# Ledger of designs, part 327: peptides against a protein of PDB entry 5EIB

Target 1, 366 residues: chain A of PDB entry 5EIB
Amino acid sequence: VDLEPGTMDSVRSGPFGQIFRPDNFVFGQSGAGNNWAKGHYTEGAELVDSVLDVVRKESESCDCLQGFQLTHSLGGGTGSGMGTLLISKIREEYPDRIMNTFSVMPSPKVSDTVVEPYNATLSVHQLVENTDETYCIDNEALYDICFRTLKLTTPTYGDLNHLVSATMSGVTTCLRFPGQLNADLRKLAVNMVPFPRLHFFMPGFAPLTSRGSQQYRALTVPELTQQMFDSKNMMAACDPRHGRYLTVAAIFRGRMSMKEVDEQMLNVQNKNSSYFVEWIPNNVKTAVCDIPPRGLKMSATFIGNSTAIQELFKRISEQFTAMFRRKAFLHWYTGEGMDEMEFTEAESNMNDLVSEYQQYQDATAD
Target 2, 366 residues: chain A of PDB entry 5EIB as posed
Amino acid sequence: VDLEPGTMDSVRSGPFGQIFRPDNFVFGQSGAGNNWAKGHYTEGAELVDSVLDVVRKESESCDCLQGFQLTHSLGGGTGSGMGTLLISKIREEYPDRIMNTFSVMPSPKVSDTVVEPYNATLSVHQLVENTDETYSIDNEALYDICFRTLKLTTPTYGDLNHLVSATMSGVTTCLRFPGQLNADLRKLAVNMVPFPRLHFFMPGFAPLTSRGSQQYRALTVPELTQQMFDSKNMMAACDPRHGRYLTVAAIFRGRMSMKEVDEQMLNVQNKNSSYFVEWIPNNVKTAVCDIPPRGLKMSATFIGNSTAIQELFKRISEQFTAMFRRKAFLHWYTGEGMDEMEFTEAESNMNDLVSEYQQYQDATAD

## One batch from the design tools (peptide; made by RFdiffusion4, then SolubleMPNN)

Design b2_p28_8_s2 (from b2_p28_8, 15 letters changed)
Fold by OpenDDE base, seed 3:
Structure b2_p28_8_s2 (fold): chain B 366 residues (1-366), chain A 28 residues (1-28)
Amino acid sequence: as target 1 above (366 residues)
Amino acid sequence: SREEEIERRRREIDEREEERLKEREEAE
């Protein structure tokens, strides 16, 4: 789905374009112009019913519909505005189904779009209420991984999207292969989300190796485990050491010893015990899939629900507040039918979310 | 308590997953 036709043409012409049904390509003509309000109230609102018709058709064809997965950017107008509209509409129609998102957070290091803080804040407001699970994929963190870890001097969107794709493949492993822990979206949600509003995850993927070092790197369970818990490996721009993990899931892929995985997972938990909340028992879940990802012998995917994620929301909030106090570009949003109060409500809800994370960070076992 | 609610939800999910694992094993 896109408000621009060119994106759909790129997907159709791509190496995997044939895996999608032609009728499942829904697109607009005008685009959102990086405006959340165009995506949510005008251009996106005109298109959303056509998308919902496709969603219904595909849902009716499912023998057992678990839920929905959306991949979108929060910095643009289409992914943020129309994406959150679509989430809301799907949630209204399918209230008992899991809503899972891969939400790409904007960063000034990657994009010069001035209104990204508005689009992100307005989107987070919708995600807090209408999603069950949100993987926070921060363009800043992805850029830093590409630059520092992968040794890419000029990271491209292609490089960033490769990390996103690897992560998405990792976190969906249990859904795609039988006999795994967290074999459904609902199980993942309850294992990962102790509090309904605190459903924002820090993903990570291992191995991350520079091209120059790939030939020298042994892929071992200890190395995967160590890298997966490294603060520099998080795909959200927050430091887990500044917060506490509420819950963690680790998904290993490839032929490896279950015993070795369990030993290394226990070891990393013990080493990082200060970064876990003590009042949530068995808050680390481990899954192993014998099927490696393409091109790797083994991998590990990390899913962290940490109170440190508040750093990401604080960053967005600070940027939002600085713009909103100046009433910068508000006429672009109000001209599309938004009320200025929606900005204040979104800001408030995001600040409340930050406060909730801080409360649980400071909570001691009673 | 908050812990009891978390544990209740975890148990409900573990039960649902055990049921789904059984259903898959019975379908294979």
Scores: peptide ipSAE 0.011, ipTM 0.316, DockQ to the pose 0.016; fails the geometry check
Fold by OpenDDE base, seed 1:
Parts: sequence; structure tokens; C-alpha cells
Structure b2_p28_8_s2 (fold): chain B 366 residues (1-366), chain A 28 residues (1-28)
Amino acid sequence: as target 1 above (366 residues)
Amino acid sequence: SREEEIERRRREIDEREEERLKEREEAE
């Protein structure tokens, strides 16, 4: 789905364009112009019914509908505005189904789009209320990984998207292969989301590989485990050491000893015990899938529900507040039928979310 | 490369949007 036909044509003409049904390409004629309000109230609102018709059709054809997965950017107008509209509409129609998102967070290092803090804040407001699981994929973190870890002098969107794809493939491993931990979206939510509003995940991946990078030496389970918990491998620009893990899932792929995985996972928890909440029992889950990712012998994917994710929201909030105090660009949103009060509500809800994370970070076991 | 072309198009879209945004700010 896109409000711009050119993006859809690029997907269709892509090497994997045939994986999607032709009738499932829904697109507008006018883009959102990086305006959340265009995506949510005008251009996106005109297209959303056509998308919902496709969603209904595909849902009816599904033998066992677990839920929905949306991949979108929070910095743009389409992914943010129309994406959150679509989430709201799907949730209204399918209240018993899991809503999962891969939400790409904006960064000034990656995009010069001035209004991204508005689009992100308005989107987060919707995601807090209307999603069950949100993977926070932060362009800041992706850029830093590409630049610092992968030593790419000029990270491309191709490089960033490779990391996104690796992460998405990793976190969905349990859904795609039988006999795994978190084999369905609901089980994932139960294991990962102890509090309904605190459903924002910090993903991580090991080994980090660039496109065209030579065959990495065979990583060991200890190396994978260490890299997976390294703050530098997090796809969200948060330091886990500044917060506490509420819950963690680790997904190993490839031929390895389950015993060795369990030992290394226990060791990393013990070494990092100060970074876990003590009052959530069995808050670390581990899965091993014998099927490696394509081109790798083994990998590990991390899913963290950490109170450190508040650093991401604080960054967005600070940028938002700096713009909103000046009433910068507000007329572009109000001109699309948005109320200025929705900005204040979105800011408030995001600040409440930050406060909730902080409360649980400071909570001690009685 | 096709990826470079997609990135170029994204940059061009972003730049056009920024320009449209600036033009709207200047017109107000």
C-alpha cells in the first residue's frame, strides 16, 4: 500500500514483486507529502476503504488468522498517517486479532524531513493504543550500525533496509517454522508484553552483515550471544544499560547445541542481572531453529522489551516540543482537517508512556 | 545500481517535499 504510485511500481518491478498478488497492490495518485494529516484524514482516508477490502478478502482466505503485520515508516506521511489509520480500522474490525508492527523511527541523520517529529509523535500516539506488538526499528541505530559497525562510509537506504530485512526475518522465524517458542503472535505478546501499553520492542541481530560482505567466519554460540546483547547491535538507538529489561526473547538459527545456547543465555543474564527486572519471573525466552538464514551458518535475533526504549521516545518528544512550541508547520496539518489538540494529546500520551517506563524501571521487588 | 536509483528517487522526493514545504512557509 502506498499513496504514491511510483513506489508501488518499484515494488512490482522488483525481483520479488511477483510474491504479492497483483490485486493486493493498492495505491493512491497523490502522496502524503510527509504530512501525517494527509495520510490520516485526507488522501489516506480516501484510500483506506480499498485497502480494507483487500484485507478482508485475504483474511477470509486465511485458514488461521493470527493477526496483522504492518511495516511502515513513522517519519513519512503515508506510513505514519495512513498506516495508523489502517491499524485503527483493522483493530475496529478485528478486535480479537493481534496487531503487530515494524515501525521505522525517523532520524535527522538519515532524513532531512523537518516534520518527522510530528509524524512520529502522532504515530506513536496511535501505536500505543492500537497495536499489541511494535518492533522499533530506529533509523538512528541503523545508520550508526552501518557507519560504525559495518564501516560503511556512506550508508545507503539499501544498507539500512538490509538490516531491517534481517531483523524482520529473525523475529518472524518462530512464526514461519513449526515447533518454536512464540509460534504465534498471541504467544509472543503474552511472553513479551507484561503491560499492555509497554509493547515497544528493541530488536537486535547478530551477525551484522552488509550486502556484499564476505562470508563471516563461523561464529560461535558465545560470540552470537554476546553480540546479540551488545548495545551496538540494537536496531533501536537506546542503551539497554540505561534501563531494565522487562522481557527478552532470543532466537537462534542454525545448527548448534541447544545446551550451549542455554548455558550462554544463562551466563549473559547473570552477567547483566542488574539490567533485568527482578519481579518478572522467567522473563527471558530462548528459541533455536535448526534452519539458518540464507547465506549464514548461524544467526541470533534479539527482542527486548526494555525501559531504555524511553530514550527513543524522549528524543522524538524533545524534537516535537521544540517545533510545537514555535507552532512550526502546524497549518499544514490543520489545513488537512486535523485539530491542534491532537498534537497536545499525542505529546501527552508519549510523555505518559515515558513515565510508565520510568516507573517500572525504578520499581523494586518488594 | 537499482538501489542507488531508488535512493536517488527517495532523495528527490524528500527534497521536493522540503521545497514544497518551504514554499508554503514563504507563501504564508
Scores: peptide ipSAE 0.000, ipTM 0.216, DockQ to the pose 0.014; fails the geometry check
Fold by OpenDDE base, seed 4:
Structure b2_p28_8_s2 (fold): chain B 366 residues (1-366), chain A 28 residues (1-28)
Amino acid sequence: as target 1 above (366 residues)
Amino acid sequence: SREEEIERRRREIDEREEERLKEREEAE
């Protein structure tokens, strides 16, 4: 789904365009112009019914509908505004189904779009209420991984999207292969989300290797485990050492010893015990799939529910507040039928979320 | 250009992060 036809044509003409049904391509004629309100109240609102018709048709064709997965950007107008409208409408029609999102967080390191903090804050407000699971894919973290770890001098959207694709493939492994931990979306939510509002995940992927070092690095279970828990490998720009893990899932892929995986996972938990909450029992889950990803012998994917995710929301909130206090560009949103009070409500809800994470970070076992 | 402005902002952010890292290392 897109409000711009050119993006859909690029997907259709791409190497995988044939895997999608032609009737499932829904697109508008006018883009959202990086405005959440255009995506949510005007241009996106005109298209949403056509999308819902496709969603209904595909849902009826499912033998067992678990839920929905949305991939969207929070910096743009379509992914943020129309994406959150679509989430709301799907939630209203399917209240008993899991809503899962891959939400790309904006960064000034990747885009010059001035209004991205507004679009992100307005989107987070909707995601807090209407999603069950949200993978926070932070463009800032992706850029830093590309530049610092992968040694790419000029990271491109293609380089960032490669990391996103690897991560999405990793976290969906348990859904695609039988007999795995978290084999369904509901089981993932039960294991990862102890509190309904605290459903924002820090994803990570290993191995992350520069092209120059790929030839020399043996992929071992200890190296994958160490890299997966490294703050530099988090695809959200947060340091897990500044918070506490509520829950963790690790998904290993490839032919490896389950015993060795369990030993390394125990060792990393013991080494980092101060960074876990003590009052959630069995809060680390491990899965092993014998089928490696394409082009790798072994990989590991990390999913962390950490109170350190508040650093991401604080960054967005600070940027939002700096613009909103000046009433910068508000007329672009209000002119599309949005109320100024919705900005204040969104800011308040995001600050409440930060406060909730901080409360659980400071909570000691009584 | 859009690319030049993004690159400028990237450098400014990286410089501020390096300064913050130095300030933390000096405070420890």
Scores: peptide ipSAE 0.000, ipTM 0.256, DockQ to the pose 0.042
Fold by OpenDDE base, seed 5:
Structure b2_p28_8_s2 (fold): chain B 366 residues (1-366), chain A 28 residues (1-28)
Amino acid sequence: as target 1 above (366 residues)
Amino acid sequence: SREEEIERRRREIDEREEERLKEREEAE
C-alpha cells in the first residue's frame, strides 16, 4: 500500500514482484508529502476503505487467521499516518486478532525530513493503544551498524533495507516452521509482553560481518550468542545496559547442538544478570530451527523487551518538544483537519510510556 | 530537486539490488 504510484511500480518490477497478487496493490495518486495528517485524515482516509476490502478478502481466505503484520515507516506521511489509520480500522473490525508491526523509526542521519518527530510521535501514540507487538527498527541503529560493523563508508537505503529484511526473516522464523517456540503471534505476545502497553521490542541479528571479514569468520554458537547480546547488534538505538530486560527471545537457525545453545544462553544470562529483571520467572525463551537462512550456515535473531527502549522514545520526544514549542510546521497538520490537542495527547502518552518503562526498571522484587 | 535526488538514489539502489540478485541466481 502506498499513496504514491511509483513505489508500487518498483515493487512490481522488482525480483519478488510476482509473489504479490496484482489485486492486492492499493495505491493513491497524490502522496502524503511526509505529513502524518495527510496520511491519517485526508489522502489516506480516501484510500483506507479500498485497503480494508483487500484485507477482508485475504482474511476470509485464511484457514486460521492469527492476526495482522504491518511494515511501515514512522517518519513518512504514508507509513505513519495511513499505516496507523489502517491499524485502527483493522483493530475495530478484528478486536480479538493480534496486531503486529515492524515500525521503522526515523533518524536525522538517514533523512532530512524536518517533520519526522511529529510523524513518529503521532504514530507511537497510535501504536501504544492499537498494537499488541511492535518491533522497533531504528534507522539510527541501522546506519551505525552499516558504518561501524559492516564498514560501509556511505550506507545506502539498500544497505539499511537488507538489515531490515534479515531481521524480519529472523523474527518470523518461528511462525514459518512447525514445532517451534512462539509458533503463533498470540503465544509470542504472551511470552514477550508481560504488561500490555510495554509491547515494543528491540530486535537484533547475528552474524553481522563486514564483506572483508566474512571469509575468515568461523560461525560458532558462542560467537553468535555473544554478538546477539552485544549492544552494537541491536536494531534499535538504545543500550540494553542502561535498562533491564523484561523478556527475551532468542531464535537460532542452522545445524547446531541444542545443548550447546542452552549452555551458551545460560552463560550469557548469568554474565548479564544485572540487565534482567529478577521478578519475571523464565523470561528468556530459546528456539532452534535446523534450517539456516540463505547464504549462512547459522544465525541468531534476538527479540528483547527492554526498559532501555525508553531511550528511543526520549530521543523522539525531545525532537518533538523542540519543534512543537515553536509551533514549527503545525499549520501543515491543522490544515488537514487535525487538532493541536492531538499533538499534546500524543506527547503525553509517549511520556507516560517512558515513565512506565522507568517504573518497571526500578521495580525490585518485593 | 531534493525529491528528484532521493528518487534517483532509490533507483540506483534498486538497480544494484537487482544486479546482486542476478549474480546470486547465476552462482547457484
Scores: peptide ipSAE 0.000, ipTM 0.231, DockQ to the pose 0.014; fails the geometry check

Design b2_p28_8_s3 (from b2_p28_8, 20 letters changed)
Fold by OpenDDE base, seed 2:
Structure b2_p28_8_s3 (fold): chain B 366 residues (1-366), chain A 28 residues (1-28)
Amino acid sequence: as target 1 above (366 residues)
Amino acid sequence: SMMEEIEKRRKEIDEREAARKAALAAAE
């Protein structure tokens, strides 16, 4: 789905374009112009019914519909505005199904779009209310990984998207292979989401290795475990050491000793016990899949529900507030039918979410 | 307590899963 035809043509002409049904390509003509309001109330609202018709058709063809998975950007108008409109409409029609998202957070290091803080804040407000599970993929973190860890001097969108694809493949491993922990979206929610609003995940992937050091790096379970818990490998731009993990899932892939995995996972928890909440017992879950990802002997994917994710929301909130106080570009949104109150409500809800994470960070076992 | 809220949320999710499984079994 896109509000611009050119993106859809690029997907269709791409190496995997033929895996999608032609009728499942739904697109507009005018685009959202990086405006959340165009995506949510005007251009996106004109297209949403056509998307819902496809969603219904595909849902009816499913033997066992678990839920929905949306991949979108929160900085642009289509992914943010129309994406959150779709989430709302799907939630209304399928209230008993899991809503899962991969939400790409904007970064000034990657995009110069001035209104990204508005689009992100308005989107986070919708995600808090209408999703069950949200993987926070921060373009700032992806850029920093590419630059610092992968030693790419000028990271491209292709380099960032490679990390996203590896992470998405990792977190969906349990859904795609039988006999795994978190084998369905609902079981993942039970294990990862202790409180309904606190459903924003920090993903991470290992191994991350620069091209120049690949030949010198052994892939071992201890190294994967250590790297997976390293703040430098988080796909969200927050430091886990500044918060506490509510829940963690680790997904190992490849031929390895389950005993060694369990031992290393116990060791990392014990070493980092101060970074876990004490009042959630057995809050670390581990899965092992014998099938490695393509091109790797082994990998580990991290899913963290950490109170440190508040750093990401604080960054967006600060940028939002700096623009909103000046009413900068506000007329672009109000001209599409938005009220200024919707901005204040979205800011308030995101600040409440930050406060909730802080409360649970400071909480002791009663 | 925080533990009670966690248990409540887990129970709600499990109940929804059970309802889904029951609906699927009834459709077969």
Scores: peptide ipSAE 0.007, ipTM 0.319, DockQ to the pose 0.016
Fold by OpenDDE base, seed 4:
Structure b2_p28_8_s3 (fold): chain B 366 residues (1-366), chain A 28 residues (1-28)
Amino acid sequence: as target 1 above (366 residues)
Amino acid sequence: SMMEEIEKRRKEIDEREAARKAALAAAE
């Protein structure tokens, strides 16, 4: 789905364009112009019914519908505005199904779109209320990985999207291969989300590999485990050492010893015990899939529900506040039928979320 | 200007990253 046709043509002409049904390509003509309000109330609202018709058709064809997965950006107008509209409409029609998102957080290191903090804040407000699970894929973290870790002098969207693809493949492993931990979206929510509003995940991946670097060093289980918990491997620009893990899932892929995985996972928990909440028992879950990612012998994917994620939201909030205090570009949103109060409500809800994370970070077992 | 706001945000992010690294180094 897009409000612009050019992205759809790129997907159709791509090496995997034929795996998608032609009738499942829904697109507009005018785009959202990087405006959340155009995505949510005008251009996106005109297209949403056509998308819902496709969603219904595909849902009816499912033997067992678990829920929905949306991949979208929060910096643009389509992914943010229309994406959150679509989430709301799907949730209204399917209230008993899991809503899962891969939400790409904006960064001024990656994009020069000035209004991204508005689009992100307005989106986070919707995601807090209308999603059950949100993977925070932070363009700032992706850029920093590409630049600092992968030593790419000029990271491209292609380089960032490679990291996104590896991470998405990792976190969906348990959904794609039966008989594993978190085999469905609901079980994932039960294991990862102790509090309904605190459903924002910090993903991580090991090994970090650049496109075209076929020199996959065969990592050992200890190295994978260490890298998976390293802040430099996190796809969200926050340091886990500045917070506490509420819950963790580790997904190992490849042929490895279950015993060695369990030993290394125990060792990393013990070494980092100060960075876990003590009042949530059995808050680390481990899965092993014998099928490695394509081109790798083994990998590890991390899913963390950490109070450190507040650093990401604080970054967006600070950028939002700096613009909103000056009423910068507000007329672009109000002209699409939005009220300034909706900005204030969105900011307030995001700040409340930050406060909730901080409260649970400071909570001790009495 | 749009560019000045971007540069300001980039600088703020870099300063925050530097502060975070300094705090981590002091805790080690």
Scores: peptide ipSAE 0.000, ipTM 0.213, DockQ to the pose 0.074
Fold by OpenDDE base, seed 1:
Structure b2_p28_8_s3 (fold): chain B 366 residues (1-366), chain A 28 residues (1-28)
Amino acid sequence: as target 1 above (366 residues)
Amino acid sequence: SMMEEIEKRRKEIDEREAARKAALAAAE
């Protein structure tokens, strides 16, 4: 789905374009112009019914509908505005189904789009209310991984998207292979989301290795486990050491010893015990899938629900506040029928989310 | 207790958000 035709043409012309049904390409003509309000109230609102018709059709053809997965950017107008409109409409029609998102967070290191903080804040407001689980894919973190870890001097969107795709493949492993932990979206939500509003995850993927080091790096369970819990490996721009994990899931792929995985997972928890809440029992879940990802002997995918994710929201909030105090570009949003009060409400709800994370971070078992 | 304060705050947030949604729905 897009408000611009050119993106759909790019997908169709891509190596995987033929795997999608032609009728499932729903697109507009005018785009959102990086305006959330245009995506949510005008251009997106005109297209949303056509998307819902496709969603209904695909849902009816599904033998067992668990829920929905949306991949979108929060910095743009379409992914943010129309994406959150779709989430709202799907939630209304399918209230008992799981809403899962892969939400790409904007970064000034990656994009010069000045209004991204507005689009992100308005989107987060919707995601807090209408999603059951959200993987926070932060372009800030992806850029830093590409630059620092992968030794890419000039990271491209292709390089960032490679990390996203690896992560998405990793976190969906349990959904795609039978007999795994978190084999359904609802079970994942139950295991990962102890508090309904606190459903934002920091993902990570291992191994991440520079091209020059790939030949010399052994892939071992200890190395995967260590890298997976490294703050520099998080695909959300927050340091887990500045917060506490509410819940964690680790998904290992490849031929490895379950015993070794369990030992390493126990060791890393013990080593990092100060970074876990002590009052949530059995808050770390581990899965092993014998089928490795393509081109790797083994991998590990990390899903963390951490109070440290408030750093990501604080960054967005600071950027938002700096613009909103000046009423910068507000006329672009109000001109699309949006009320200025919705900015204040979105800011308030995001700040409340930050406060909730902080409260649970500071909470003791007593 | 800290947990009681957290629960209270969560309830206040939920009530505020419910009120917001109701107000938006009434304005449409």
Scores: peptide ipSAE 0.023, ipTM 0.382, DockQ to the pose 0.023; fails the geometry check
Fold by OpenDDE base, seed 3:
Structure b2_p28_8_s3 (fold): chain B 366 residues (1-366), chain A 28 residues (1-28)
Amino acid sequence: as target 1 above (366 residues)
Amino acid sequence: SMMEEIEKRRKEIDEREAARKAALAAAE
């Protein structure tokens, strides 16, 4: 789905374009112009019914519909505005199904789109209320991984998207292979989301290896475990050492010893015990899939529900507030039928979310 | 206490999930 036709042509012409049904390509002509309000109230609102028709058709064809997975950007107008509209409409129609998102957070290091803080804040407001699980994929973190870890001098969107795809493949492993922990979206939510509003996850992937060093790197369970918990491997731009993990899931892929995985997972928890809340018992879940990802002998994917995620929201909030105090570009949004009050509501809700994370960060067992 | 509030919220979540499952079973 897109408000621009050119993106659909790129997907269709891609190496996997033929796996999608032609009728499932829904697109507009005008685009959102990086305006959330165009995506949510005007251009996106005109297209949303056509998308919902496809969603219904595909849902009816499912033997057992667990829920929905949306991948979108929060910086643009389509992914943010229309994406959150679609989430809202799907939630209304399927209130009993899980809503899962892969939400790409904007960064000034990656994009010069001036209104990204508005689009992100307005999107987060919707995601807090209408999603059950949100993987926060931060363009800032992805850029930093590409530059610092992968040694890419000029990271491209292709490089960032490679990390996103690896992460998405990792976190969905348990959903795609039978007999695993978190084999469905609901079980994942139960294990990962102790508090309904605190459903924003910090994903991570291992191994992250530069092309020049790949040939010299042995992939071992200890190395994967260590890298998976390394702050530099987090795909959200927050330091887990500045917060506490509420819950963690680790998904290992490849032929490895379950005993060795359990030992290493215990060791890393013990080593990082100060970074876990002590009042949530059994808050680390581990899964092992014998099938490695393509091109790797083994991998590990991390899902963290951490109070450190508030750093991401604080960054967005600070950028938002700096623009909103000046009433910068508001007329672009209000001109599409959006009320200025919705900006204040979105800001308030995001600040409340930050306060909630901080409260649970400071909570003791006593 | 924070723990009592957490337990209360967990119970409310479990009750909501049970209610959702019951509603789904009543619709089939």
Scores: peptide ipSAE 0.014, ipTM 0.345, DockQ to the pose 0.017

